Peptides against a protein of PDB entry 9IZ0. Designs and how they scored, part 32

Target 1, 345 residues: chain A of PDB entry 9IZ0
Amino acid sequence: ITCLGSNGHTYKQLVKGGNDDLRQDAVMEQVFEQVNGFLRSYRKTSQRNLSMRTYKVIPLALKTGVIEWVQDTIPLGEYLDSAHKVYHPKEWSLSTCRKLIAEKQMEDLETRLKVYDLVCRHYRPVFRHFFLESYADPVQWFTTQTNYARSTAVASVLGHVLGLGDRHGQNILIDKTSGEVIHIDLGIAFEQGKKLPVPECVPFRLTRDVVDGMGITGVEGVFRRCMEFTLETLRREEDSLLSVLEVLRYDPLFSWLISPLRRMKKQKMQLENFNQPESGNITTDASRDPKIQRNNVSGESEAERAILKVRQKLSSTLSVEASVGELIRIAQDPSYLALMFCGWS

## One batch from the design tools (peptide; made by RFdiffusion4, then SolubleMPNN)

Design b1_p9_8_s3 (from b1_p9_8, 7 letters changed)
Fold by OpenDDE base, seed 2:
Structure b1_p9_8_s3 (fold): chain B 345 residues (1-345), chain A 9 residues (1-9)
Amino acid sequence: as target 1 above (345 residues)
Amino acid sequence: DLVLELGLG
């Protein structure tokens, strides 16, 4: 839809209808705004303009809402698929790579690692080209690549702490003006990604292309240092962050549990949306979701477990540097990446 | 006031 603002400007907006509860997205956006308050208050993060990019979500009903259309963006996955065809036209297609990984989805780890390594040799990173082709001015190029590394660092720490799942390339937008990342479809949080049919075993998305966008330093330099400053800020503001999450514990509208049907649908939609260009009318017939009697007792116990896991991730048992080092290691580990869904890498 | 002109396009 297009909306005319009271300022005379036209705003594109996405009306999402179906089985997705946009209240979770709206709540996660509110948590991100609070975290942005903490990042602005702390000198080390404020001096670098560290923030999670947010967008407006207005839930209208249980299964319908309006989402701000983030202008001048592209999905990371859409850019990468197009860029690989341009820069590596003799390499394997993304479809070929996904097929090979999917054919081995039920095999042992050693077989999956061999196929993942084979795919990696025939599908090389290209995301560095986004910055080289979009910005002719060297200062703008350096600024936007720096903003990308900064925003990815904030999103990686916050995504780990809040246990954000479903971080495939279509759920990560790149702002063409600033180079910043914008995470969308926040409907998998608090480690519910580990409960998908193919579990998400990494703390955040740090694939070879995500690293390639950081330029010659990769994870070392701006990214690592901004992760450290972000985690240091979140540890300092632990009680404030936990207090925000405790409000959600008592929100009868917040769903700490993803239904098995919704989990299967998200993974199926990941497969289908990769094979068809957006014909926008998937009227998913919503008629047969059984009334899961919200046993309030089960929801409260899951909320408490989620908050306890957030607290545990913010613990000072390890230094900030050691914690960030381990997160970066796990997020890039082929033994975890090879176990993930074929659409992940 | 957001006047939602629902341009159903």
Scores: peptide ipSAE 0.007, ipTM 0.460, DockQ to the pose 0.024
Fold by OpenDDE base, seed 5:
Structure b1_p9_8_s3 (fold): chain B 345 residues (1-345), chain A 9 residues (1-9)
Amino acid sequence: as target 1 above (345 residues)
Amino acid sequence: DLVLELGLG
């Protein structure tokens, strides 16, 4: 829909109706706005304009809401599929790569690693070309690539700390003007991605294409340093962040648990949407969510576990540099990436 | 007051 504002500006908005509770997205966006307050207050992050890009979510009912349409964006996955056909027309298609990984999902780690390495040799990264194509001016090119590395660093730390899942290439938008990343569909948080049929084993998305967009320095440039400053800020503001999350513990509307059926359905819809290029509006009539009697006691215990896990991730037991170094290592480790869902590539 | 003019565009 397009809305005319009282300021005379037109705003494109997405009306979502269906099975997704937009209250989780709205709450996560509120947490990001608070974190952006902390990043603006701290000198090291403020001097670099570090922020999580946010969008407005207005829940209208349990299953209906309005989402801000983020203008001038493209899904990372849509760009990568298009760019790979242009720059590597002799390499394997994304569908071929996903099929080979999926065929080996039930095999041992050694077999999965061999297939992952084979796919990596026949599907090379292309995301560097986004910046080269979009920005002919060297100053704009450098600025937008820097903004990409900065925003990806903030999103990676926040994604790890808050346990954001489902970070596939369609849930990450790239702003064509600023080069910044925008994370959408925040409906998997607090490590619920580890409870998917194929568990998410990495702290955040740091695939070869995500690194290729950072330019010649890869992770060792702006990205690592901005992760360190972001984590340092979140450790300093730990009590403030935990206080924001404690408000959610008492929100009877917030769901700390994704139903097993909803988890299986998200992962199945990912498989189906990645195998069919056609925009079929699958109106899945999910009229039969069994009323899982929310034992109030189970919801409170899972909220407490989630908050405890956030506190553990903010622990000062390791230095900021050591913690960021380990997160980057794990996020790029083939032994974890080869265990991921085939749509994660 | 957000006057929602629903332009179907």
Scores: peptide ipSAE 0.006, ipTM 0.454, DockQ to the pose 0.021
Fold by OpenDDE base, seed 3:
Structure b1_p9_8_s3 (fold): chain B 345 residues (1-345), chain A 9 residues (1-9)
Amino acid sequence: as target 1 above (345 residues)
Amino acid sequence: DLVLELGLG
């Protein structure tokens, strides 16, 4: 839909109907706005304009809402598929790579690592080209690549701390004007990605292409330092962040658990991607939701567990540098990446 | 005041 604002500007909006609960997205966006307050208040983060890019979500009913249409964006996965065909036309297709990983998904770790390494040799990163194509001016190129590394660092720390799941290339938008990342479809949070049919074993998405977009310094440049400043800010504001999350504990509309329906939908999409690697927009009209009686007692215990896990991730037991170093290591470790869903690469 | 003119376009 297109809405005319009282300011005379037209706003494109996405009306999402069906089985996806937008209340989780709206809550995560509110948490991000609070965190953006902390990042603006702290000198090390404010001097770098560190922020999580947000978008407006208005839940209207159970499973219906309005989402702000983020202008001038492209999904990371859409860009990468197109760019790989241009820059590496002799390498394997994304469909071939996904098929090979999928065929070995039930095999041992050693076999999965061999296939992952084989795929990596025949499917090289291309995301550096986004900045080279889009920005002919060297100052704009450097600025946008820096903004990408900064926004990816903020999103990686927040994604880890809040336990954001389902971070595939279609759920990450790139702003073509600023170079910043925008994370969408936030309905898998608080480690619920580990409850997917193929568990998410990494703290955030740091694939070879995500690193390639950071330029020659990769993770050791702007990205690492901005992760450190973001984590330092969140540790200082731990009580403030936990207080925001405690309000959600008492929200009867918030779900600390992935719904069985969303789990089944993701399971089908995973199985369909095994059999047909061409990503058609399958609008699965899953119109038959059985009335799940939510036992309230289970919700409070899962909220407590989620908040405790956030507190544990903010622990000062390790230095900020050591914590960020370990997160970056795990997020790039082939032994975890080879265990991921074939659509994660 | 958001005047929702629903332009069906």
Scores: peptide ipSAE 0.006, ipTM 0.454, DockQ to the pose 0.021
Fold by OpenDDE base, seed 4:
Structure b1_p9_8_s3 (fold): chain B 345 residues (1-345), chain A 9 residues (1-9)
Amino acid sequence: as target 1 above (345 residues)
Amino acid sequence: DLVLELGLG
């Protein structure tokens, strides 16, 4: 839809209807705005304009709402697939890589690592080209690449702390004007990504292309330092952040668990992304309602467990530098990336 | 306050 603002400007808006509860997205955006408050209050983060990019979500009903159309953006995965065809036209297609990884999904870790390494050799990173193509001015190029590394660092820390799931390249937008990342489809949080059919084993997305976008310094430049400052801020504001999450504990409309329907939808989308549609009528007899064992795990006990995990991730047991170092290591570890849906790009 | 007049178009 297009909305006319009271300022006389037209705003494109996305009406989302169906099985996705936009209340989860709206709540996560509110948490990000609170965290942006903490990042603005702390000198080390405010001097760098560190923020999580947010967008407006207006839930209209249980399964319908309006989402702000983030203008001048592209999904990371859409750019990468297009750029890879241009810069590496003799390398494997994304579909070939997906197929090879899928064919080994049920194999041992050693076999999956061999296939991951093989895919990595035939699908090289291209995301550096986004900045080179989009920004002819060296100052603009450097500024946008810096903004990318900063915003990715904030999103990585927040994504880890809040346990954001489903962080595939279509759920990460790149702002073509600022170079900043914008995370969308926030309906998988509090480590519910580990309950997906392909479990998320990394704390955040730090694939070879995500690193390639940071330029020559990779993770050891702006990214690491901005992760450290972000984590330092969140540890300092732990009680404030936990208080925001405790309000959500008492919201009867907030789901701390991935709904079975959302899990099944993400399962279908994962399978459809592995299988090109050979026109085989898989009559998925949807009539086997898996007896949802209502594990009477009270929504309260799952909220408590989620908040406890947030607190554990904010623990000062390790230094900020050691914690960030370990997160970066795990996020880049081939043993985890080889288990992911698109861990090579 | 962004008063969005929803032009249903």
Scores: peptide ipSAE 0.009, ipTM 0.478, DockQ to the pose 0.021

Design b1_p9_8_s4 (from b1_p9_8, 4 letters changed)
Fold by OpenDDE base, seed 2:
Structure b1_p9_8_s4 (fold): chain B 345 residues (1-345), chain A 9 residues (1-9)
Amino acid sequence: as target 1 above (345 residues)
Amino acid sequence: SETLELALG
């Protein structure tokens, strides 16, 4: 839809209807705004303008809402698929790579690693070209690539701490003006991604193309250092962050569990994305939601477990540097990436 | 495309 604002400006907005509960997205955006408050208050993060990019979510009903259309953005996955065709026209298509990974999904880890390595050799990173082609001015190029590395670092730490799942290339937007990342579709949080048909085993998305966008330093320098400052800030504000999450424990509208229907939708989308190019607008009219009696007792126990896991991730048992080092290692580990639906890009 | 007037205060 297009909305006319009270300021006379026209805003594009996405009306999402169906079975996706936008209340979870709206709540996660509120958590991000609180975290942005912490990042602004702490000198090391404030001096670098570290923030999680947010977007407005207005839930209208249980299954309907309005999402801010983030202008001048592109999905990372859409850019990468187009850029691979331009820069590597002799390499394998994304569909070929997906098919080969899928055909081996039920095989052992050794077989999956061999196929992952084979795919990686025939589908090379291209995301550095986003910055090289979009910004003719060297200062603008350096600034936007720095903003990308910074925003990716914040999103990676926060995504790990909150256990954000479903971080595929269509759920990560790139701002064409700032180079910042914007994470969308926040309906899989608190490690519920591990309950997907293809379990998410990485703390955040740090694939070869995500790293290629950081330029010649890769994960070393701006990205690592901004992860460290972000984690240091979140550890300092642990009690404040946990207090925000405790409010959600008692929110009857918040879901700490992935719904069986959302799990089935993600499974179906994974299977359909093998056979057709990602046309993002599958309005699946799933009118038959069985009244799952929310056993309040099971929801509270899951909320408590989620908050305990957040506290554990904020633990000072390891240094900030050691914790970030381990997160980066796990996020890039081929043994985990080979298990994912699209771990090569 | 339906135009929704949202009064953003």
Scores: peptide ipSAE 0.000, ipTM 0.407, DockQ to the pose 0.021
Fold by OpenDDE base, seed 4:
Structure b1_p9_8_s4 (fold): chain B 345 residues (1-345), chain A 9 residues (1-9)
Amino acid sequence: as target 1 above (345 residues)
Amino acid sequence: SETLELALG
């Protein structure tokens, strides 16, 4: 929809209706605004303007709401698919890569690693070209690439700490003006991504294209340092962050668990992205209502478990540098990326 | 040093 603001400007807005509970997105955006408060209060993060980019979510009903249309953005996955066709027209298509990974999904790790490496050789990173194409001025190019690395660092730490799932290239927008990342579709949090049909095994998205966008330094320099400063801030503000999450524990509308419907929807979307539509009537007899074993795991016990995991991720047992180093290592580890739906890009 | 570290980091 397009709304006329009281200021006389027209605003494009996305109306979502259906099975996506926008209350989850709205709550996560509120958590990000609180974290942005912490990042503004701490010298090391405020001097770098470190923030999680947010967008407005207005839930209108249980399954309907209005989302701010983030202007001048592109989904990372949309850019990458287009850029790979331009810069590497002789390499494999995204569909070919997806098919080869899918065909080996049930195989052992060694076989999956071989196919992942093969795909990586025939689908090279291109995301550096986003900055080279969009910014002819060297100062603007450097600024936007720096903003990208900074915003990706903040989003990576927050994504890990809050256990954000479903971080595929369509759920990460790139701001064409600032170079900053904007995470959307926040409905999978608190490690519920591990309960997806393809479990998320990485702490955040740090694929080869995500790294290629950081420029010649890759993860070393701006990205690593900004992760360290962000994690240092979150450790300092642990009690404040946990207090924000405790408020959500008592919100009867907040879901600490991925809904069975959301899980099934993501399962279908994953299968549809692997299969070209061969017109085979897979009459998925949707009539097998999987007996929702109401595991009477009280929503309270799942909230407690989620908060405990956040606390564990903020633990000072390891230095900030050691913790960030391990997160970066795991996020780039082929043994995890080979298990992902699109871990090569 | 610090200003360059702020610009680069």
Scores: peptide ipSAE 0.017, ipTM 0.469, DockQ to the pose 0.016
Fold by OpenDDE base, seed 1:
Structure b1_p9_8_s4 (fold): chain B 345 residues (1-345), chain A 9 residues (1-9)
Amino acid sequence: as target 1 above (345 residues)
Amino acid sequence: SETLELALG
């Protein structure tokens, strides 16, 4: 829909209905707005204009809401698939890579690492080209690449701390004007991504293409420093952040657990993204869902566990530099990326 | 349009 604002400007809005509870997205956006307050108050982050890019989510009902249409954006995964065909037309298709990873999903780590490395050799990073194509002016190119590295650093720290899941390339938008990242579909938080059929094993998405977009310095430039400043700010504001999350503990509308329906939907989308219609009867023997005993762990006990896990991630036991160093190491570790749905790009 | 519909589900 197009809405006329009180300022006389027209705004495109996406009306979403039927499938997903936008209340989780709206709550996560409110948490990001509070964190953006902390980032503006702290000198090291304010001087760099560090922020999590937000979008307006207005839940209207249990399964209906209005989402701000973020203009001039592209999904990271859409750009990467298109750019890979242009820059590496002799390499493997995304579907070929997905098929090979899926065929080995039940194999040991050594076998999965061999297939991941094979896929990596036949699907090279291309995301550097986003900045080279879009910005002919060297100052704009440098500015937008810097904005990308900064926004990715903020999103990586927040994604880790809040345990954001389902961070695939379609759930990360790139702003074509600023180079900033916008994270969407925030309904998998507080490490519920580990409960997906393909568990999220990395703290945040730091794949080869995500790093390639940072330019020649990769993670060792603007990205690492901005992660450090962001984590330092969140550690300083730990009590303020935990107080915001404690309000959510008592919100009966907030789900600290992934709903079985959302889990099944994400499972289906993952399977459909593997199943291009080659007519092979992959009998997905869905029978081996381990009987997760429905321990009626009260929603309150899951909220308490989630808040405790946030506190543990903000612990000052390690320096900011050591903590960021370990997060970057884990996020790039082939032993984790080989276990991911799309860890190669 | 379709990719944003797929991203949003």
Scores: peptide ipSAE 0.000, ipTM 0.393, DockQ to the pose 0.094
Fold by OpenDDE base, seed 5:
Structure b1_p9_8_s4 (fold): chain B 345 residues (1-345), chain A 9 residues (1-9)
Amino acid sequence: as target 1 above (345 residues)
Amino acid sequence: SETLELALG
């Protein structure tokens, strides 16, 4: 839908109707707007223009809403699939790689590591080419690559702290103008990704292509430093952030649990992607909403656990540098990545 | 109350 604003500007909007509750996305975007306030108030983050890119979500009903169409963007996964065919035409297809990982999902860690390493040797990263192709001017190239590393650092810290899940390449947009990342489909938060049929074992997405986009320094440049400044800001504003999350505890509309329908949809996609490429348009006619009696007591206990886990992630027990170092290590560890869903590569 | 006129284009 295209809307004409009162200001005479045209806005593209996506109307979503379906089984996904857009209230969770709207709430997470409000949390990001508050965090962006903290990042603007702190000198070390403000001087670097550190922010989480946000988009407008307007819930109209329980299962219907309007989402801002983010202009001049591309899904990371769409770019990577296209670029890999151009730059590495003799390597394996993404579908071949996913199939080999999927065929070993029930095997031991040693077998899964061998297959993951084999796939990595036959499917090399290409995301550096995004910046080389899109920005012929060296100043624009450097600026956009820097903006990418900065925005990825902010999103990685926030994604870890808030326990964002489902961070596959279709849920991460790249702004073609700024090089910044935009995270979409925020419906898996507060470590509910660990409750998926294939649990998410990494704190955030730091795959080989995500690192390749950071340029020659990889994680050891702008990215690490911007993660450190972001985590330092969130630790400083811990009480403010927790106060924002406590408001959600009392929101009867907010769900701290992954819906059984969303879990089943992800399970089905995890099983069907063994045999077919991701046709994202599975209209599951889920006419049977099981009236799970929301025992109000269970929702409050899960909210309290989620807030406690956020507080634990903001703990000053380790230095900012040590905490960021460990997060980067875990996010890149083959022993965790080989356990991920085959579509995570 | 900003009335967004929905032009269906």
Scores: peptide ipSAE 0.000, ipTM 0.395, DockQ to the pose 0.020

